# Designs tried in a protein design run: peptides against a protein of PDB entry 7BBL. Part 26

Target 1, 86 residues: chain A of PDB entry 7BBL
Amino acid sequence: IAQESLESQEQRARAALRERYLRSLLAMVGHQVSFTLHEGVRVAAHFGATDLDVANFYVSQLQTPIGVQAEALLRCSDIISYTFKP

## One batch from the design tools (peptide; aimed at target 1 R14 R18 L26 T50)

Design b2_p20_7_s3 (made by RFdiffusion4, then SolubleMPNN; from b2_p20_7, 10 letters changed)
Fold by OpenDDE base, seed 2:
Structure b2_p20_7_s3 (fold): chain B 86 residues (1-86), chain A 20 residues (1-20)
Amino acid sequence: as target 1 above (86 residues)
Amino acid sequence: SELRVAELEAEYRRIAAAFL
């Protein structure tokens, strides 16, 4: 059995991360998602969609410390992590 | 479980760019 190259292993790892990310995006559609932003800020919002390059999150009913925004745009660069219940 | 956006999005972007 030929040993898989390091480059091939890295390719598989990247593909796995992509799949995990895409699956999460599909699973969160229409659900409330908890986003952890920088400086310890946490917000909750209903996921709408992302743009083609997945640079932005389009959400609704964004619950922020100062109130609720009906619609909002969250830049991926501002998001540390997210979690949700499928 | 929590998904780290910086890592996942970065990898997605890099992979997508390779096909453009």
Scores: peptide ipSAE 0.103, ipTM 0.631, DockQ to the pose 0.058
OpenDDE base, seeds 1, 3, 4, 5: peptide ipSAE 0.029, 0.025, 0.086, 0.092; ipTM 0.550, 0.585, 0.614, 0.617

Design b2_p20_7_s4 (made by RFdiffusion4, then SolubleMPNN; from b2_p20_7, 12 letters changed)
Fold by OpenDDE base, seed 2:
Structure b2_p20_7_s4 (fold): chain B 86 residues (1-86), chain A 20 residues (1-20)
Amino acid sequence: as target 1 above (86 residues)
Amino acid sequence: SELEVERLEAEWREIAAAFA
């Protein structure tokens, strides 16, 4: 019986984490999410969706210090964390 | 839950960075 290579193991682990993460994103759809950005900036917005590689968050009613944006794009790299009530 | 999402996001990013 051949042992699974380290590469395969890591690939499966990565896939599992991605799946779990994506499921979490699905639970976020339609809900208002509080995003913590760099430099302590916090914004709230209704989550719409992400692109295929989950590099961007498409949100609506983004509440920022300067006002509300009907629709906006948040880059994952700009997000430190986020929370929401399912 | 909120904690789970944060944890999974962090883990995903870390792995993505490590294997990029």
Scores: peptide ipSAE 0.028, ipTM 0.566, DockQ to the pose 0.042
OpenDDE base, seeds 1, 3, 4, 5: peptide ipSAE 0.026, 0.026, 0.027, 0.027; ipTM 0.564, 0.573, 0.577, 0.498; seed 1 fails the geometry check

Design b2_p20_8 (made by RFdiffusion4)
Pose (drawn by RFdiffusion4):
Structure b2_p20_8 (pose): chain A 86 residues (1-86), chain P 20 residues (1-20)
Amino acid sequence: as target 1 above (86 residues)
Amino acid sequence: SAFEEAVLAEIAAQQAILES
């Protein structure tokens, strides 16, 4: 059989990477997720959802240095990193 | 949930590429 084109290989790689990423998002359901925001602020909340095109987070019980926000949307642009324990 | 359904649909779409 003919060799697989480089383009086809890159497509398979994207699919493999995406599938793993999507599994990692699904794994946050029912868990708390912590975030590192701008200014070095560290917060945490109960995971609700993320958008799949852009990594915006929908969370509840967001704990911040100044209080608790019952529902929140943390925009992708607001976040440097997020961390959770499976 | 709607989020789980959307993620699982996307996972199935990526698996279909890998199994092709």

Design b2_p20_8_s1 (made by RFdiffusion4, then SolubleMPNN; from b2_p20_8, 9 letters changed)
Fold by OpenDDE base, seed 1:
Structure b2_p20_8_s1 (fold): chain B 86 residues (1-86), chain A 20 residues (1-20)
Amino acid sequence: as target 1 above (86 residues)
Amino acid sequence: SAFEERLRAAIAEQRAVLDA
């Protein structure tokens, strides 16, 4: 029985993770999303779109501790996790 | 929307890798 190479397995794993990520983006379209940022900061915003290459999040009605931003950009590197109700 | 279409295309690309 043939064994898939380690490199191929890693490729599949990365592809699977990216697919899950992309599917989550698709699912959150039109929904308010809660983002967990660094230092325990949590914000909520309506999801708009992303830059698939840079992984920037384009959101609206970003609720922060000091107010609401009508439109905002969140860098993926600043985001630890996000949750939403599909 | 165009964004959703891009997402679906990207998802399909990843699926192609998994199916290969």
Scores: peptide ipSAE 0.605, ipTM 0.922, DockQ to the pose 0.920
OpenDDE base, seeds 2, 3, 4, 5: peptide ipSAE 0.602, 0.600, 0.601, 0.601; ipTM 0.922, 0.921, 0.922, 0.921

Design b2_p20_8_s2 (made by RFdiffusion4, then SolubleMPNN; from b2_p20_8, 9 letters changed)
Fold by OpenDDE base, seed 4:
Structure b2_p20_8_s2 (fold): chain B 86 residues (1-86), chain A 20 residues (1-20)
Amino acid sequence: as target 1 above (86 residues)
Amino acid sequence: SAFVERLEAEIARQRAVLDA
């Protein structure tokens, strides 16, 4: 019985994770999302879109500790995690 | 929206890899 190569297995594993990530983005469209940033900073914003190549988050009504930003860009490198209510 | 359409297309591409 033939078995997948290690490279093929890794490719499929990456595809599975990518799909899960993308589906989470789809689910958060139009919802407020809570982002955990570096140094314990947490913000909330309405999700707009992402750059699928870099995973930049384009958001609106970003609630920060010092005020609200109408429009904002959260770079992937700035984000530790995010949560939202479907 | 264009973003949603691109997102769905990308999801389909990943699924194609898994189902191949």
Scores: peptide ipSAE 0.650, ipTM 0.939, DockQ to the pose 0.944
OpenDDE base, seeds 1, 2, 3, 5: peptide ipSAE 0.645, 0.650, 0.648, 0.650; ipTM 0.939, 0.939, 0.939, 0.939

Design b2_p20_8_s3 (made by RFdiffusion4, then SolubleMPNN; from b2_p20_8, 8 letters changed)
Fold by OpenDDE base, seed 3:
Structure b2_p20_8_s3 (fold): chain B 86 residues (1-86), chain A 20 residues (1-20)
Amino acid sequence: as target 1 above (86 residues)
Amino acid sequence: SAFEERLQAAIAEQQAVLDA
């Protein structure tokens, strides 16, 4: 009986996570998203789009600790997690 | 914090560019 190798299992797992991530990005379009950033900073904004090459989030109505920004970019590397209602 | 300062600075710079 042949068993799938550990490397193959890990590869499938990584692929599944990547797919989940990409699907979440699509689902975020047009919705307000809550972002958790480093050092406990939390912001909320309406999601516009991402540029995977630049690794930025294009957002609007960004609610920051110092006020609301009409439009802004969030660096993906600054984002720890996010939540939204589909 | 340093991170918050960098974040605020980046956002401010972006807004300045958008307003130009």
Scores: peptide ipSAE 0.179, ipTM 0.675, DockQ to the pose 0.020
OpenDDE base, seeds 1, 2, 4, 5: peptide ipSAE 0.168, 0.131, 0.168, 0.174; ipTM 0.666, 0.635, 0.667, 0.672

Design b2_p20_8_s4 (made by RFdiffusion4, then SolubleMPNN; from b2_p20_8, 8 letters changed)
Fold by OpenDDE base, seed 1:
Structure b2_p20_8_s4 (fold): chain B 86 residues (1-86), chain A 20 residues (1-20)
Amino acid sequence: as target 1 above (86 residues)
Amino acid sequence: SAFVERLEAEIARQRAVLEA
């Protein structure tokens, strides 16, 4: 039996991670999400959509320590992690 | 939703890679 090439294995690994990420986005549609940002900052917002190319998060009702933003854009580079109730 | 449709399409593309 021919062994899968290392290149192919890496391709599958990347695809698997990408799929997991995308499925999480799909799951959070219509939910309030808690985002953990740098410096221990945590915000909550209703997930709207993302830019799949740049991974920008378009959210609404962003709750921050300073106040609430009706519409907001969160850059992926600013996000460490996120949680939500499925 | 256009976003959801695009998302599902992208997921399908990744799945195709995994199943190839």
Scores: peptide ipSAE 0.628, ipTM 0.931, DockQ to the pose 0.938
OpenDDE base, seeds 2, 3, 4, 5: peptide ipSAE 0.627, 0.626, 0.628, 0.627; ipTM 0.931, 0.931, 0.931, 0.931

## One batch from the design tools (peptide; aimed at target 1 Q11 R18)

Design b2_p21_3 (made by RFdiffusion4)
Pose (drawn by RFdiffusion4):
Structure b2_p21_3 (pose): chain A 86 residues (1-86), chain P 21 residues (1-21)
Amino acid sequence: as target 1 above (86 residues)
Amino acid sequence: MQEEFIEAVEAEIAEQQAILA
C-alpha cells in the first residue's frame, strides 16, 4: 500500500490530541477546578462546563480573594492555567 | 448546560475516533 501522506498523518495527530483533550475536559465534571488568573490571583470553583471552540469556563461557587460568586464565566482570556485532581 | 456539555464532548470524541479509525 502507498505510504500515508504527511497531511494524513498530521490529521490523525490532531485527532489523537483533540480526543485526549476532550477526555480531560470531561474528567472535570463533578470536580473542583482551580485557576491562575491575571495578577497572579488564584481562585477555585465547581466545574460546570467549557466551551469547545475557546476554553471559557462556566463554574459555580467561584471562590475569590474578595468573596464567593454563585455563578461565573471565566473567559479564556482571563485564565493563565487551570488545575484539578481527577 | 452541563448535560449538553457532556453530550457535545462525547460527540467530539466520537468524531476524533472516527478519524483515527

Design b2_p21_3_s1 (made by RFdiffusion4, then SolubleMPNN; from b2_p21_3, 11 letters changed)
Fold by OpenDDE base, seed 2:
Structure b2_p21_3_s1 (fold): chain B 86 residues (1-86), chain A 21 residues (1-21)
Amino acid sequence: as target 1 above (86 residues)
Amino acid sequence: REAAFVAALQAAIAEEQAVLA
C-alpha cells in the first residue's frame, strides 16, 4: 500500500488552511466585518478587497474607538481574528 | 472591479483544490 510522504501531507495541510481563508474572503465581499485587533481593540468595517499574498485588508467606513474613517488599510499583522455575517 | 477580485479568489481556491485532489 502506497504511503503519502510527510512533505506531501504538510503541503495538503497548508492548502486546506489557505482554502479556508480564501473562502472566508469570498464570503466577506460586500459585507461588514468585525476585526479583533491587539490590546482588546475591536473595529468594524465594510470589506473591499485584499492583497492575497500580504493579506492587507482594504476597507471602508472603519469604525474605531475614536471615530469613523472613510477609507482604511488594515495590515494582517494587526489582526488577531475576524467575524462576519454571510 | 469587484468582479475581478472575486474571479481572483475563485482562481486561487481552484489552485488549492488541485493540491488537495
Scores: peptide ipSAE 0.602, ipTM 0.926, DockQ to the pose 0.776
OpenDDE base, seeds 1, 3, 4, 5: peptide ipSAE 0.600, 0.600, 0.601, 0.600; ipTM 0.926, 0.926, 0.926, 0.925

Design b2_p21_3_s2 (made by RFdiffusion4, then SolubleMPNN; from b2_p21_3, 11 letters changed)
Fold by OpenDDE base, seed 2:
Structure b2_p21_3_s2 (fold): chain B 86 residues (1-86), chain A 21 residues (1-21)
Amino acid sequence: as target 1 above (86 residues)
Amino acid sequence: REAAFIAALEAAIAAERAVLA
């Protein structure tokens, strides 16, 4: 009887998390998303796409405290969390 | 272009599912 290695178990765990992430992106398509950034900054933008490799967020109509950017790039490392209404 | 992104997401999700299966 072969048992799954710990490494394999961890691989599946990571895969599960990534799938969950990807599904959230799929659900975000066509919606305005609220992003929580560092230092308590919150912005809202229409979700466009992401770089699946780097996880950059390409958005439009980014509402910031100082104005609206027609198009913008949000780095994954800048984002603490995001929420949206499916 | 949105369709292309969706397709890419679906493909990526499928790939993860293959790992989980």
Scores: peptide ipSAE 0.530, ipTM 0.908, DockQ to the pose 0.756
OpenDDE base, seeds 1, 3, 4, 5: peptide ipSAE 0.528, 0.526, 0.529, 0.529; ipTM 0.909, 0.908, 0.908, 0.909

Design b2_p21_3_s3 (made by RFdiffusion4, then SolubleMPNN; from b2_p21_3, 10 letters changed)
Fold by OpenDDE base, seed 4:
Structure b2_p21_3_s3 (fold): chain B 86 residues (1-86), chain A 21 residues (1-21)
Amino acid sequence: as target 1 above (86 residues)
Amino acid sequence: LTEEFVRRLEEEIARQRAVLA
């Protein structure tokens, strides 16, 4: 019985997750997004764009516990999760 | 710039879909 290789299975799994991620970015366009950062910190910002490979988030009107930043960059490594209203 | 970003997203999504097909 022919069986798909482990490498092929992993490749498809990665592609599926990548597609889901990209679709989430597409859905974010023009919306305010809530980001959960380290130490339980939560911020909200209007989504602008990302670097698709590096996953840097370019946002505006970033609301933080200590103030608002007109423009900001959020690195993927700083983000635990995000949510928004489509 | 938003239009260009959206275009790039759609193209990348299409590439991933092709891998899954």
Scores: peptide ipSAE 0.472, ipTM 0.890, DockQ to the pose 0.767
OpenDDE base, seeds 1, 2, 3, 5: peptide ipSAE 0.455, 0.451, 0.454, 0.466; ipTM 0.883, 0.882, 0.883, 0.888

Design b2_p21_3_s4 (made by RFdiffusion4, then SolubleMPNN; from b2_p21_3, 10 letters changed)
Fold by OpenDDE base, seed 5:
Structure b2_p21_3_s4 (fold): chain B 86 residues (1-86), chain A 21 residues (1-21)
Amino acid sequence: as target 1 above (86 residues)
Amino acid sequence: LEAEFVARLEAEIARQRAVLA
């Protein structure tokens, strides 16, 4: 049996991470999610949907340090981490 | 809309697995 190349191993690892990400999105549907953004900013919002390619987060009832937005868009690049109760 | 998004996610997961298979 041919040994799997290092590149192939890395490819599978990336794919595993991608699936974990997608599964997390599934778990978020219909739930409030807490997002940690840059500079220690933390917000909470009800998860709606994303663009799978760009990973824009479409959320509602976004609670920010300066107020609540009924509808909002969060850029994945602005998000350090997120947590929620499934 | 929510159901549609869920379906899209599941389809994407399936596509990812198919590429590796």
Scores: peptide ipSAE 0.510, ipTM 0.895, DockQ to the pose 0.582
OpenDDE base, seeds 1, 2, 3, 4: peptide ipSAE 0.506, 0.509, 0.499, 0.506; ipTM 0.894, 0.895, 0.892, 0.895

Design b2_p21_4 (made by RFdiffusion4)
Pose (drawn by RFdiffusion4):
Structure b2_p21_4 (pose): chain A 86 residues (1-86), chain P 21 residues (1-21)
Amino acid sequence: as target 1 above (86 residues)
Amino acid sequence: SAATREEIAHLEDLNSRLTIL
């Protein structure tokens, strides 16, 4: 059998990476998720969803240094990192 | 392809922003 092309190998790698990433997003359902935002602000909320093209987060009960926001959309551009415990 | 490599790099950037305890 002919060798697998480098392009085909790269496509399988993307698929493998994406599948693992998608599983990691699914694993946040029912969990709290914390975020590190601009200015070093740390917040947390109940995970609701993410967009799949861009990592925007839909969350509830967002706890910030100034209060609690019942529903919130944290845009991908607002976020440096996010952390959760499975 | 160049597009596939760009998509991998995007996924690697997203995974670096995720911390799992």

Design b2_p21_4_s1 (made by RFdiffusion4, then SolubleMPNN; from b2_p21_4, 14 letters changed; failed a check: too like the target's own chain)
Amino acid sequence: SEQTQRAIAALQEQLARMHIE

Design b2_p21_4_s2 (made by RFdiffusion4, then SolubleMPNN; from b2_p21_4, 14 letters changed; failed a check: too like the target's own chain)
Amino acid sequence: SSQTQRARARLEELLARMIEE

Design b2_p21_4_s3 (made by RFdiffusion4, then SolubleMPNN; from b2_p21_4, 14 letters changed; failed a check: too like the target's own chain)
Amino acid sequence: SSQTQRARARLLELLGRMHIE

Design b2_p21_4_s4 (made by RFdiffusion4, then SolubleMPNN; from b2_p21_4, 11 letters changed; failed a check: too like the target's own chain)
Amino acid sequence: SSQTQRARARLEELLSRMTIE

Design b2_p21_5 (made by RFdiffusion4)
Pose (drawn by RFdiffusion4):
Structure b2_p21_5 (pose): chain A 86 residues (1-86), chain P 21 residues (1-21)
Amino acid sequence: as target 1 above (86 residues)
Amino acid sequence: SFEEAVHAELAALEEQLAELD
């Protein structure tokens, strides 16, 4: 059989990477998720959802240094990193 | 829903891989 093209290989790689990423997003359902925001602010909330095109987070009970926000949308551009325990 | 959207995207990736095969 002919060798697999480099393009086809790259597409399989993207699929493999994306599938793993999607599984990691599903794993946050029912968990708290912490975030590192701009200015070094650390916050946490109950995970609700993420958009799949851009990593915006929909969360509840967002705990910030100044209070608790019952519902929140943390935009992708607001976030440096997020962390959770499976 | 979020879970449904993720599972739909996973199914699309499976379809794309089947086409490449």

Design b2_p21_5_s1 (made by RFdiffusion4, then SolubleMPNN; from b2_p21_5, 8 letters changed)
Fold by OpenDDE base, seed 5:
Parts: structure tokens; C-alpha cells; sequence
Structure b2_p21_5_s1 (fold): chain B 86 residues (1-86), chain A 21 residues (1-21)
């Protein structure tokens, strides 16, 4: 068989990473996620949804250092990292 | 729904990968 081009290999790699990301989102549905934000702020919230292009997080029951927000939007640019238990 | 949107995107990716085989 013909050897796959470099461009095709890169395309496959990108697709694989995208798939992994999307499956991780499915795994988060219905679960609480812990977010590390700037200035050492850590919050926890129930995962609701994201915009698939920018990865903004739409969450509920956001636990912040100053209280709980029923619903909130966490912008990707504000998030350093996040973790969850499937 | 959100889940349906993800599933649709996954399906798209699957087709894309298949086209590279």
C-alpha cells in the first residue's frame, strides 16, 4: 500500500486528539469538575456544556471562595487546568 | 442537546479518519 503523506498523518493526529477531547467531555457530563484559575483560585462546579470551538465551560453550582453561583461561564482563557473523576 | 452535538462531531471525525484509510 502507498505510504501515507505527512499531511495525512498530521490530519489523523489532529483528529485523534479532537476525538479524545470530545470523549472526555462526554465523560464529564453529570460530574463535578475542579478548575484551577489564575491567582491560585480553585473552584468546583457541575459540568453542563461547552462551546466546542473555544472550550468555554458552562457549569452549575459553582463553588467559589466567596460563595456558590447557580450557573456560571468559565472562559477557557481563565482556566489554567481542570480535573474530574469519571 | 449538548451530548447530541458531541456525538455528531465524533461521527464527523470518524468519517474523516475513514477517508484517510
Amino acid sequence: as target 1 above (86 residues)
Amino acid sequence: SFVERIEAELARLREELAALD
Scores: peptide ipSAE 0.525, ipTM 0.898, DockQ to the pose 0.856
OpenDDE base, seeds 1, 2, 3, 4: peptide ipSAE 0.524, 0.525, 0.522, 0.524; ipTM 0.897, 0.898, 0.897, 0.897

Design b2_p21_5_s2 (made by RFdiffusion4, then SolubleMPNN; from b2_p21_5, 8 letters changed)
Fold by OpenDDE base, seed 5:
Formats: C-alpha cells, structure tokens, sequence
Structure b2_p21_5_s2 (fold): chain B 86 residues (1-86), chain A 21 residues (1-21)
C-alpha cells in the first residue's frame, strides 16, 4: 500500500482535534457553565448548544446579576472566558 | 423558536461527529 502523505497525516490530525472538540461540546450538554463577560460580569447557565461556526451559546437558566433568564443566547464575542465543571 | 434553533445546533453537532467517526 502507498505511504500516507504528510498532507494526509496533517488532515487526520486536524480531524482528530475537531472530533475531540465536538465531543467536548456534547459532554457539556445539560451541565452548568460559568462565563466571564466584559466589565467583570460573571454569569452561570446550563449549556444547551453552540453554533459550530460563530460559537454562540444557547443556554438555559442563565443566572445574571439582575436575575435569571430561562433561555438565553450568549455571543462568543461577549465572552472573555468560561469554565466547565464536569 | 429558541428551542428549535438549539435543537438544530445539536443536530449539526451530531451530524459532523458522525462524519468524523
């Protein structure tokens, strides 16, 4: 059989990383995630899903400084960082 | 709706995972 090219090896490596990322997203479904937003705002919510391209976060039970939102969309551009505790 | 959009994202996630498996 023909030896795998460098490009093919790199492609498999990228695919493996993508799969790992996607599986991590799946693992987060239904779990609480803590977000740090701009101006030091911190919120917590249950992860529902995210856009695969824009990475908008579809969350539920969003706990904000001014109350709880049953459903909310958090834009990736508004998020400084987030942490997931399995 | 929000739920429909969320479910669509999950469907996309599952489809892409299936392609990589």
Amino acid sequence: as target 1 above (86 residues)
Amino acid sequence: SFVEALEARLAELRRELAELD
Scores: peptide ipSAE 0.590, ipTM 0.912, DockQ to the pose 0.137
OpenDDE base, seeds 1, 2, 3, 4: peptide ipSAE 0.589, 0.587, 0.585, 0.590; ipTM 0.911, 0.911, 0.910, 0.912

Design b2_p21_5_s3 (made by RFdiffusion4, then SolubleMPNN; from b2_p21_5, 10 letters changed; failed a check: too like the target's own chain)
Amino acid sequence: SFVERAEAALRELREELARLD

Design b2_p21_5_s4 (made by RFdiffusion4, then SolubleMPNN; from b2_p21_5, 8 letters changed; failed a check: too like the target's own chain)
Amino acid sequence: SFVEQAEAELAALREELAALA

Design b2_p21_6 (made by RFdiffusion4)
Pose (drawn by RFdiffusion4):
Structure b2_p21_6 (pose): chain A 86 residues (1-86), chain P 21 residues (1-21)
Amino acid sequence: as target 1 above (86 residues)
Amino acid sequence: SFEEQVLAAIAEQQELRAELE
């Protein structure tokens, strides 16, 4: 059989990477997720959902240095990193 | 729901790989 084209190989790689990423998002359901925001602020909340095109987070019980926000949307642009324990 | 959407996206990635192979 003819060799697989480099383009086809790249598409399989993107699919493999994306599938693993999606599994990692699903794994946050039912868990707390912590975030590192701008200014070095560290917060945490109960995971609700993310958008799949852009990594915006929908969370509840967001704990911040100044209080607790019952529902929150943390925009992708607000976040440097997020961390959770499976 | 969010879980349904993630699972559907995973299935799309698996199917794409199956078609490419």

Design b2_p21_6_s1 (made by RFdiffusion4, then SolubleMPNN; from b2_p21_6, 9 letters changed; failed a check: too like the target's own chain)
Amino acid sequence: SFVAALEAAIAEQRALRAQLA

Design b2_p21_6_s2 (made by RFdiffusion4, then SolubleMPNN; from b2_p21_6, 9 letters changed)
Fold by OpenDDE base, seed 2:
Structure b2_p21_6_s2 (fold): chain B 86 residues (1-86), chain A 21 residues (1-21)
Amino acid sequence: as target 1 above (86 residues)
Amino acid sequence: SFVEELERAIEEERRLRAELE
């Protein structure tokens, strides 16, 4: 049998990672998520949706050190990691 | 809906991996 090319292997790997990301978003729907941002800042918010192409996080009830925002937009570039309980 | 879009996107990734296998 023919071996997969390096390119196809990399594409499969990227697709696998993307699927995991998408599944995490699916699991986040309707849950409060804790986001770790730069400078050690941690916030919590209810996950609403994302733009799958831009990877912006649309959230509600964002709890920040200076108060709560009813609705907010978090850019993926601002997020180091996130955690939640499914 | 957002959920339906996610599920569709996930299926697309599965299809891509299957085609590359």
Scores: peptide ipSAE 0.559, ipTM 0.909, DockQ to the pose 0.926
OpenDDE base, seeds 1, 3, 4, 5: peptide ipSAE 0.557, 0.557, 0.558, 0.559; ipTM 0.908, 0.909, 0.908, 0.908

Design b2_p21_6_s3 (made by RFdiffusion4, then SolubleMPNN; from b2_p21_6, 10 letters changed)
Fold by OpenDDE base, seed 5:
Structure b2_p21_6_s3 (fold): chain B 86 residues (1-86), chain A 21 residues (1-21)
Amino acid sequence: as target 1 above (86 residues)
Amino acid sequence: SFVERLEEAIRRERELRRELE
């Protein structure tokens, strides 16, 4: 039994995490997602799609502290975390 | 569609891991 290189193990681990992330996006389709943004701001929106490379979130019915935005773009750099009910 | 692209991306990650084994 041979052991794969550390580099190979790390690459596989990254690929596994990427797959889990992508599967979470798939689970979000058609659901409302709660986003935690900077400065303690929390918003909720219906998930539409993402840019798979940049991880921009295209959402609708974005509930913000000052109102609802019909369609919006949330940049990955703006998002600290998110939760949703699958 | 987005879902199709997403499913393809997931498939690619699986293929990559298999290639690295």
Scores: peptide ipSAE 0.581, ipTM 0.915, DockQ to the pose 0.889
OpenDDE base, seeds 1, 2, 3, 4: peptide ipSAE 0.579, 0.580, 0.579, 0.579; ipTM 0.915, 0.915, 0.915, 0.915

Design b2_p21_6_s4 (made by RFdiffusion4, then SolubleMPNN; from b2_p21_6, 10 letters changed; failed a check: too like the target's own chain)
Amino acid sequence: SFVAELEAAIARERELRARLA

Design b2_p21_7 (made by RFdiffusion4)
Pose (drawn by RFdiffusion4):
Structure b2_p21_7 (pose): chain A 86 residues (1-86), chain P 21 residues (1-21)
Amino acid sequence: as target 1 above (86 residues)
Amino acid sequence: RQEAFIAAVQAEIAEQQAVLA
């Protein structure tokens, strides 16, 4: 059989990377997720959802240095990193 | 919203698996 084109190989790679990423998002259901925001602020909340095109987070019980926000949307642009324990 | 998120993630996982198959 003909060799697989480089383009087809890259497509398979994107699919493999995306599938793993999606599994990692699903794994946050039912868990707390912590975030590192701008200015070095660390916060945490109960995971609700993410958008799939852009990594915006929908969370509840967001704990911040100044209080607790019952519902929150943390925009992708607000976030440097997020961390959770499976 | 979370139920819709789970469904959307699972559907997209199926699409990525199809690409790999």

Design b2_p21_7_s2 (made by RFdiffusion4, then SolubleMPNN; from b2_p21_7, 9 letters changed)
Fold by OpenDDE base, seed 1:
Structure b2_p21_7_s2 (fold): chain B 86 residues (1-86), chain A 21 residues (1-21)
Amino acid sequence: as target 1 above (86 residues)
Amino acid sequence: LVEEFVARLEAAIAEQRAVLA
């Protein structure tokens, strides 16, 4: 049998990771999420939606060190990780 | 809408599954 090419393997791996990411978004709908940003900054917010193209996070009740924002936009590039209770 | 967003997510997930299949 023909062996799967390296490129194909990488494609599948990327797809698997993206699916995991997307499923995490699905799981966080309706939940408060803790976001770890750069420089050790951590914020908590209720997840709303994302822009799948740009991967912007639209959240509400964002708790930041300087206060709470009712509505906020978090850029994916600013997010190191996130955690939540599904 | 949340429902619309969820639908988009599901569609995106399905697209990825096609690659993994």
Scores: peptide ipSAE 0.471, ipTM 0.891, DockQ to the pose 0.760
OpenDDE base, seeds 2, 3, 4, 5: peptide ipSAE 0.467, 0.463, 0.463, 0.467; ipTM 0.890, 0.890, 0.888, 0.890

Design b2_p21_7_s3 (made by RFdiffusion4, then SolubleMPNN; from b2_p21_7, 9 letters changed)
Fold by OpenDDE base, seed 5:
Structure b2_p21_7_s3 (fold): chain B 86 residues (1-86), chain A 21 residues (1-21)
Amino acid sequence: as target 1 above (86 residues)
Amino acid sequence: LTEEFVARLEAEIARQRAVLA
């Protein structure tokens, strides 16, 4: 049996990461999430939805350093990391 | 809508698996 190519292995690895990401989104639905943004900025918000391709995060009750925004959009490119309690 | 989003997520996960299968 032919060995799986390195490229194929990489493909499976990427797919696994993608599924892991998607499942994390499922777990986030309806929960408050803490986001770490650039320059040490941290915000918390209730996760609503995201664009699967662009990964724009549609959130509510966004707690920012300057106040609370009822509805907001967070760009994936602005997010360094996030944590939440399922 | 949250319910629609959840359904979309599940569908996307299924699609990913199908591609690898």
Scores: peptide ipSAE 0.449, ipTM 0.876, DockQ to the pose 0.637
OpenDDE base, seeds 1, 2, 3, 4: peptide ipSAE 0.440, 0.439, 0.441, 0.441; ipTM 0.871, 0.872, 0.874, 0.873

